# Designs tried in a protein design run: peptides against a protein of PDB entry 3QIS. Part 346

Target 1, 334 residues: chain A of PDB entry 3QIS
Amino acid sequence: PSLELSRREFVFENVKFRQLQKEKFQISNNGQVPCHFSFIPKLNDSQYCKPWLRAEPFEGYLEPNETVDISLDVYVSKDSVTILNSGEDKIEDILVLHLDRGKDYFLTISGNYLPSCFGTSLEALCRMKRPIREVPVTKLIDLEEDSFLEKEKSLLQMVPLDEGASERPLQVPKEIWLLVDHLFKYACHQEDLFQTPGMQEELQQIIDCLDTSIPETIPGSNHSVAEALLIFLEALPEPVICYELYQRCLDSAYDPRICRQVISQLPRCHRNVFRYLMAFLRELLKFSEYNSVNANMIATLFTSLLLRPPPNLMARQTPSDRQRAIQFLLGFLL

## One batch from the design tools (peptide; made by RFdiffusion4, then SolubleMPNN)

Design b2_p30_2_s3 (from b2_p30_2, 17 letters changed)
Fold by OpenDDE base, seed 3:
Structure b2_p30_2_s3 (fold): chain B 334 residues (1-334), chain A 30 residues (1-30)
Amino acid sequence: as target 1 above (334 residues)
Amino acid sequence: SKEEEEKKLKEILEKYEKAVEERLQEFEEA
């Protein structure tokens, strides 16, 4: 069997978080026999492509002289955004298009990724006084490394932040302030807040706005701004309540005094973001008559975002653990 | 000008610090 490929080199320019890009090519069976094609893993890989890439279709049959269009889809989700922001991964891959009993055809994927404040650590964002797109990529890497080291120091309660020579970090990310301050000002009376989904176009505008500017006003509906906050919290590499404290939150869920003590042990930026979010959510609940938002709904929604089980425990999360996690947050909302 | 942009950024950050500090204090008092 043999194939002809219309293209073998693909360039995805200016790839952004949650923005789908597509490139298409044709494969033609120029042989005399039917062929089965499939994208196959390289020798050391478990998957035929990186998590941000897919081929559609990824396999199929071609009769002699048949042609099929294949779409290469690039989509950076929450699962790939962090490693692309850090430059640990890049918009580069090699796809192997295999023919059964035939040849391998190599496709080269390349491009560039534009960093996002979404999927960046709270610690790194607290060190960014400018939009992330204004920060040199080399400095982003340094900020992430420094952020990890300071998180560890903060958890160990060892060294007061030496106020001396480094620029004082922000108390919370400016992006969190922008989102929450907008919601606080404009969305407390919004019916079905956090229940009605935002518009995908508005979400992209909000993301682009936060990545490139410090706006006076966030564009889009209150629903889109609210969903952007949820997406931001979901995309965090480390949740607002650090994985190290997850079990302690569950164990303390029915003791409000211990719950407050557990939160006090969070890294400064995580603790501040948690407190800042709880202050906002408490305020939102005062307007429950107008917005139809209740504490149980909010606690249920935000628990999955703020208090995620560590990846190693994800498969073991019980309904009891989930209820304890919800109860933990309820103690801060009521 | 670049100086005006830096001044505007500073004013935004000062407004931010104050607003965030007020909300963090509201949490501690409740």
Scores: peptide ipSAE 0.449, ipTM 0.914, DockQ to the pose 0.826
Fold by OpenDDE base, seed 5:
Structure b2_p30_2_s3 (fold): chain B 334 residues (1-334), chain A 30 residues (1-30)
Amino acid sequence: as target 1 above (334 residues)
Amino acid sequence: SKEEEEKKLKEILEKYEKAVEERLQEFEEA
């Protein structure tokens, strides 16, 4: 069997969080026998491609002189955004197109990723007084490393070393302020807030706006701004309630005094974001007659975002654990 | 100008700091 490929080199320029890019190529059976093709893992890989890449179709059958179009889809989800923001991963891969009883054909994937405030740590964002696209990538790496060290110092109750004239961190990310301040000003009377989905085009505009500017007003509908806040919280590498405190939140869920003590042990930026979000959600609940939003709905929605089980426990979350997690948040909304 | 941009950024950050501090205080009083 033999294949001819119309292209073997693919460049994905300006890859962004949640923005699908597609490159297409053709494969043709220029042989005299039918052939089966498949994308296969390299010797040391479990998958045929990186998590942000997909081939469609990834396998198929070609008769002699048949041609098929293959789409290479690049999509950065919440699962890849953090490692791309840090530069730990890059828009580079090699695909192996295997022909059964034939040859391997190598495809080169390359490109560039544009960093997002989505999928960046709360600690790093609190150190960013400018839009993330104005921050040099080298400095983003340093900010994530410094943020990890400061999180650890905060958890250990170590006195901040009065190291040199480093600019004081923000109390919360400016992106969270922009989203929440917009919702507070314009969305408190919005019917079905957080229940109605936003527009995908508006979500992309909001993400791009937050990555590139500090706007006076966020573009898009209140539903799109609300969904952008949910996406932001979902994309955080470390949830607003740090994984280390997850079990303690569940154990304290019916004791409001212990719940407050658990929150007080969060890293400063996480604690401030939690308090800031709870203050907003409490305010939103005052307008329940207008927006049809209730505490149980809000607690149920935000629990999955703010109080995520550690990755090792995700598969073991019981209905009781979920109910305790909801009850924990309810104690801050009521 | 670059100075006007820095001034605007400073004014935005001052507005931010005030607004966030007020909301964090509201949470502690509630």
Scores: peptide ipSAE 0.439, ipTM 0.909, DockQ to the pose 0.740
Fold by OpenDDE base, seed 2:
Structure b2_p30_2_s3 (fold): chain B 334 residues (1-334), chain A 30 residues (1-30)
Amino acid sequence: as target 1 above (334 residues)
Amino acid sequence: SKEEEEKKLKEILEKYEKAVEERLQEFEEA
């Protein structure tokens, strides 16, 4: 069996978080026999491609002189955004198109990723005085390393040494302030806030706006701004309540005094973001007659975002653990 | 100019820091 490929090199320029890009090529059976094709893993890989890449179809049959279109889809989800923002991964891959009883055909994937404030740590974002697209990639790496060290010092209750030489970090990320301050000003009377989905085009405009500017006003509907906040919180590499405190939050869920003590042990930026979000959500709940938002709905929604189980415990989360997590958050909303 | 942009950025950040501090105080008093 033999295949002819219309293209073997693919370049995905300016790949962004949640923005689908597609490149298409044709494969043709130029042989005399039917053939089966499949994308196969390289040696030591479990998957035929990186998590941000997909081939469609990834396998199939071709009769002699048959041609099929294959789509290469690049999509950066919450699961890939952090490693691309840090430069640990890149928009580069090699695909192996295998032909049964035939040859391997290599496809080269390349491109560039544009960093996002989505999927960046709270610690790094608190050190970013400018939009992330204005920060040199080398400085993003340094900011993540410095942020990790400051998180560890904060968790160990080590007094930061002389704050005098480095620019003081922001109390919360400017991106969180922009989203929450907008919602506070314009969305407290919005019916079905956090229940109605945003528009995908408006969500992309909001993400691009936060990555490239510090606007006076966020574009889009209140629903799109609200969903952008949820997407931001979901994409955080470390949740607002650090994984180290997860079990202590569950254990304290019915004692409001202990709950406040657990939150006080968060790194400064995480603690400030938590308090700032709770202040907003408490204000939103004062307008429940207008917005149809209640404490149980808000607690249920935000608990999954703010108080995520550590990856090793995800498969073991009981209904009791979920109820304790909700109760923990309710103690800050009521 | 670059200096005007940096001044505008500084004014935005000062407004931001003040607004966040006010909200954090409101949360600690409640």
Scores: peptide ipSAE 0.384, ipTM 0.885, DockQ to the pose 0.769
Fold by OpenDDE base, seed 1:
Structure b2_p30_2_s3 (fold): chain B 334 residues (1-334), chain A 30 residues (1-30)
Amino acid sequence: as target 1 above (334 residues)
Amino acid sequence: SKEEEEKKLKEILEKYEKAVEERLQEFEEA
């Protein structure tokens, strides 16, 4: 069997978080026998492509002289955004289109990724006084390394060493301030806030706005701004409540005094973001008669974002653990 | 100008610092 491919080289320019890009090509059976095609893993890979790439269809049959269109879909989710922001991964891959009892056909995927404040650590963002797209990539790497070291020092209760001429970090990311201050000003009376989904186009505009500017006003509906906050919190490489404190939050869930002590042990930026979010959510709950938002709904929603189980425990989370996690957050909302 | 942009950025950051500090204090008092 043999195939003819209309194209073998694909370039995905300006790939962004949550923005789908598609490139298409045709494969034709120019042989005299039916053939089965499939994308196969390379020798050292478990998957036929990187997590941000998909082929559709990824397998199929072709009769003699039959042609099929294949879509190559590039989509950066929360699962790929952090490694692309750091430059650990890149928009480069090689796909192997295998023909049963035939040849392998290689497809080259290339492109560039544009960094996002989504999927960047709270520590790194607290060191960014400018939009992330204005920060040189070399400086992003330095900020991530420095931020890791500062987190470790904070967890170890080590005295901050040199107050060297390093600019004082922000208390919370400016992106969190922009989202929360907008919601505080404009969304406290918004009916069904955090219950109604945002518009996908508006979400992309909000992400692009936060990545490229410090806006006076965030574009889009209150629902889109609210969902953008949820997406931001979900995309964090480490949740607002660090994984190291997860079990202690569950163990303290029914003692408000111990809960406050556990939060006080968070790294400074994580602690400040937690306090800032709780202040906003408490304010939002004062308007429950207008916005139909209640403490149980908010606690249930934000618990999954703020108090995530460590990856090694995620598969073992019991209904009791989930209820304790909700109760922990309720103690800060009531 | 670049100087006007830097001045605008400074004014935004001062507004940010004040607004965030007020909210963090509100949380400690509650």
Scores: peptide ipSAE 0.441, ipTM 0.911, DockQ to the pose 0.784

Design b2_p30_2_s4 (from b2_p30_2, 14 letters changed)
Fold by OpenDDE base, seed 5:
Structure b2_p30_2_s4 (fold): chain B 334 residues (1-334), chain A 30 residues (1-30)
Amino acid sequence: as target 1 above (334 residues)
Amino acid sequence: SAEEEEKRLEEFLKKYEEDVQKRLDAFEAA
């Protein structure tokens, strides 16, 4: 069996977080026998492609002289955004299109990724006084590495070495402030706030706005700005409540004094973001008659974002653990 | 101009610092 491919090289320019890009190509059975094709993993890979790439269809059957369109879909989710922001991964892959009883066909995927404040660590963002797109990629890598080291130093209560005239970090990411300041000014009276989904186009505009500028006003509806805050929190590589404190939050969920002590042990930026968000949410709850927001809804929604189970425990999360996690946040909203 | 952008950034950072500190203080007072 043999295939003819209309294209073998694919370039995905300016790949962004949550922006789907598609490239299509045709495969044709130019042989005299039916053939089955599939995308297969390379010898050392568990998957046929990187997490941000998909082929559709990824397998199929072609009669002689049949042609099928294959879509290569590039989509950077919350699961891929962090490794692309750091430059640990790149928009580079090789797909192996296998033909049963035939040869392999190699497809080259290339392109560039545009860094996002979404999926960047709180520590790194606290060091960014400018939009992330104005920060040199080399400096982003350094900021992420330094952010990890500072997180560890903060958790260990190590006195920051007075290393030189390093600019004082922000107390919270400016992106969180921009979102929350907007919501506080314009969305406190918004009916069904955090309950109505945003518009996907507006979400992309908000992401692009936060990545490229410090706006006076965030574009889009209050629902889109509210959802952008949820997406931001969901995309964090380390949740606002660090994984190391997850179990202690559950264990303390019914003791408000211990809950406050657990939060005090967070890294400075995480602690500040938690406190800042809880202060905002407490203020938002004062407008419950207008925005239909209640403490149980907010606690349930934000618990999954702020207090994520560590990856090793995700499969073991019980309904009791979820209820304890909600109760932990309720103690900061009431 | 670059000077106008830097001035806008300084004005932004000042407003940011004042608001963030106010909210953090409000959290501690509650």
Scores: peptide ipSAE 0.648, ipTM 0.958, DockQ to the pose 0.836
Fold by OpenDDE base, seed 4:
Order: sequence, then structure tokens, then C-alpha cells
Structure b2_p30_2_s4 (fold): chain B 334 residues (1-334), chain A 30 residues (1-30)
Amino acid sequence: as target 1 above (334 residues)
Amino acid sequence: SAEEEEKRLEEFLKKYEEDVQKRLDAFEAA
């Protein structure tokens, strides 16, 4: 059996977080026998492609003289955004299209990724006074390394990080401030805030706006701005409440004094973001008559974002653990 | 101009710092 491929080289320019790109090609059975095709892993890989890439269909049958269109879909989710932002991974892959009892056909995937403030650490973002797209990629790497070192120092030393000769970091990411300032100014009276989903096109505009500028106003509906805040918090590589404190939050959930002590042990940027968000959410709750937002809804929604179980415990989270996590946040909203 | 952009950034950072500090203080007062 043999296949003819219309194209073997694919370039995905300006790949962005949550923006789907598609490239299509045709495969044709130019033989006299039916063919089964499949994308197969390379010798050292568990998957036929990187997590941000998909082929559709990834397998199939072709009768003699049959042609099928294959879509190569590039989509950067929360699962790939962090490693692409750091430059640890790149928009490069090789796909192996295997033909049963036939040849392997190699497809080359290339392109460029545009960094996002989504999926970047709180520590790194606190060092970015400019939009992430204005920061040279080399500096992004340095900022992540320095951020890791500061986090480790803050966890090991109860001592205030000496504000050394480096520019003073922001207390919270400017992107969080931009989202929250907008919501506070324009969305406090928005009915069904955080309950109505945003528009996907508006979400993309908000992401692009935060990545490329410091806007006077965020584009899109209040619902899209609210959802963008949720997406931002979900995409954080380390949640606002660090994984190291997860169990202590659950254990303290019914003691408000211990809860406050646990939060005081967060790294400076994480602690500030937590306090800043709780202050905002308490203010938003004052408008419950207008926005239909209540403490139980907010606690339930934000618990999954702010107080995520460590990856090793994620599959073991009990209903009791979820209720304790909600109770922990409720103690800061009431 | 680059000077106008830097001035806009300084004005932004000032407003940001004031608003963030106000919210952090509000958290501690509650």
C-alpha cells in the first residue's frame, strides 16, 4: 500500500493561548488495495503528538482511490501554556503517519508561540511592570528562575525578603488588578455575575489585550471579564494558595484564627493576591441585591481555582475535602 | 513618544499601587 500526501510541512504562526489554529492536508490511496492509516508515537514518545497538537482523524481506512482530509489542530490549553510561556516547549513536532504494511510518512510541524500572562507564575507577573509581549523571551526565563528562587526563600525564611537592589516587585500582578478594577467599577451591579459565561471571542480579545497592553478599559462584556479572571486563576501553574498549604487549609477550615495564620505563611505575592481577591469578593457581596452573587456561590466557584489539591492528591479529593476547602474560603467572605 | 509612554506607565503604576494598598488595608480591617 502507498499514500500520496498533499502537504508534509506545516507552519503555525503566532500561536496564542486558547486560540485554535487549523491546517488541513489530504491523503490519497494511490494503490490498488485498501489501506489503514494511523498517527503513531515515535520510539521514545507515549503519544503520537505533543499535548497542544491533534490530528483529526488520527486513524482510518482508505479504499483504492479514496481521499481523506486530515485537520492538524493546534490549541494551547492550561495544560500546555506554562511550558510554552517559559520556552521549555516550542511549537515544533514531527508526526508519523503509519500505513499498515506500508511506509511511514513524516510530517513536520513548526511555528512560533506568543507568550501569555495566562499560565505565567504570580511571582514572574509581579516582576512584569510592562505587558508580557513587550518582555524579551530571554528575560521571561530569567524572571521565572528568579521567581522560583524568591518563592523558595520566602518559604524557608520567615524573614521579609530583603528588597535587594532589584526593582521592587508588584504586590499583585497588574493583570489581576486590571480585571478586578474593571469588575469593581462596571460589574458590581451586573446580574448573574460569575454565573453567566462570557463570549469566546471576547475572552480572546481580553487575553490579547492583557498580553499586549495596559488598557484604560478591558474590552468585552462584564461576564467575559469575570470569566477571564476565572480562566486566569485556573491557568496559574501554582494556585493562589500554594500546594504546600493545601492540607493545612483543610485542617484549619473551621478555625478562623488558624486560617488567617495559614494565609500569612503564603509567599508574599500569593498572600497579597489572596487578600486582594478576598477584599474584592467581600465588596462584590455588598451588591448581592443587584448581582445575585452570594457567599456560598462565590466560595464554591473560587475554591476550585484558589485552593486546588496538589497533583498527587487530585484523584483522591473526597466530598469532605471539598466541603472543608469551601468552608476555608467562606471564613474569608463572611 | 517613548517619554509619553513612560509617563503613562508611571501614572498607571501610581494608581495601581494606591488601589491595591487600599484593598489590602480593607482586608486587614475586616
Scores: peptide ipSAE 0.649, ipTM 0.958, DockQ to the pose 0.828
Fold by OpenDDE base, seed 3:
Structure b2_p30_2_s4 (fold): chain B 334 residues (1-334), chain A 30 residues (1-30)
Amino acid sequence: as target 1 above (334 residues)
Amino acid sequence: SAEEEEKRLEEFLKKYEEDVQKRLDAFEAA
């Protein structure tokens, strides 16, 4: 059996967070026998491609002289955004198209990724007074490394070494402030806030706006701005409540004094973001008659974003653990 | 101009600092 491929080299330029790109090619059975094709893992790989890449279809049969279109889909989700922002991973891959009892055909994937404030650590963002697209990639790597070290020092209660005349970090990311300030000004009376989905096109415009500028006004509907805040919190590599404090939050969920003490032990930027968001959400709840937002809805929604179970416990989360996590946030909203 | 951009950034940062501090203080007072 043999295949003819219309293309073997693919370039995905300017790949962005949550922006789908597609490249298509054709495979043709130029043989006299039916053939089965499949994308297969390389030696020592578990998957046929990186997490941000997909082939559709990834397998199939071709009769003699049959042709099929294959789509190569590039999509950077929350699961790939952090490693692409840091440059730990890149828009590069090799796909192996295997023909049963035939040859392997190699496809080259290349391109470039544009960094996002989405999927960047709170610590790194607190060091960025300018849009992330204005920050050199080399400096982003340094900021992530320094941010990891600052987080670890804060969790260990290590005295910060008085690193020299480094610019004072922001108390919260400017991107969070921009989203929250917009919602507070324009969305307090918005019916079904955080309950109605945003528009995908508006979400992309909001992401691009926050990555490239400090806007006077965020584009899109109040629903899209609200969803952009949720996406931002979901895409954080470390949740606003660090994984190390997850169990302590659950254990303290019915003691408001202990809950406040647990939050005080967060890294400075995480603690400030938590307090800032809770202050905003308390203000938003004063408008419940207009926006249909209640404390139980907000606590349920934000618990999954702010108080994520550690990856090792995610499969073991009980209904009781979820209720304790919700109760922990309710103690800050009521 | 670059000077007008820097001035807009300073005005932004000032407003940001005032609002963030006000909300953090409001959280501690409740």
Scores: peptide ipSAE 0.649, ipTM 0.958, DockQ to the pose 0.818
Fold by OpenDDE base, seed 2:
Structure b2_p30_2_s4 (fold): chain B 334 residues (1-334), chain A 30 residues (1-30)
Amino acid sequence: as target 1 above (334 residues)
Amino acid sequence: SAEEEEKRLEEFLKKYEEDVQKRLDAFEAA
């Protein structure tokens, strides 16, 4: 069996978080026999492609002189955004299109990724006074490494941040402030806030706006701005409540005094973000008659975002653990 | 101009610092 491929080299320029890109090519059976094709893993790989890439179809049968269109879909989700922001991974891959009893055909995937404030650590974002797209990629890597070291020092209750000649970090990411300030000004009376989905086009505009500028006003509906805040919190590599404190939050869920003590042990940026968000949500609850927002709804929604189980415990989360997690957050809303 | 952008950034940072501090203080008062 043999195949003819219309293209073997694919370039995905300016790949962004949550923006789908598609490239298509044709494969044709130029042989005299039916053939089965499949994308196969390379040696030592478990998958035929990186997590941000998909082929559709990834396998199939072709009769003699049959042609099929294959779509190569590039989509950076929350699961790939952090490693692409750090430059640990890149928009580069090699696909192996295998023909049963035939040859292997290699496809080269290349491109560039544009960093996002979504999927960047709270520590790194607190060191960015400018939009992330204005930060050189080399400096972004350095900021992430430095941010990790400062997180570790903070957790160990080691020496207060030397007020040395380095620019003082922001207390919370400016991106969180921009979203919350907008919601506080314009969305407090918005009916069904956090209950109505945003528009996908508006969400992309909000992400691009936060990555490239410091806007006076965030574009889109209040629902899209509210959903962008949820997406931001979901995409964090480390949740607002660090994984190390997860179990202690559950154990303290019915003791408000211990809950406050647990939060005080968070790294400075995480602690400030938690306090800032809780203060905002308490203010939002004063408008419950207008926005239909109540403490139980907010606690249920934000608990899954702010207080995530460590990846190794995710499969073991009980209904009791979820209820304790909600109760922990309720103690800060009431 | 670059000077106008820097001034806008300074005005932004000032407003940001005032609002963030106010909310952090509000959290501690409750």
Scores: peptide ipSAE 0.650, ipTM 0.958, DockQ to the pose 0.781

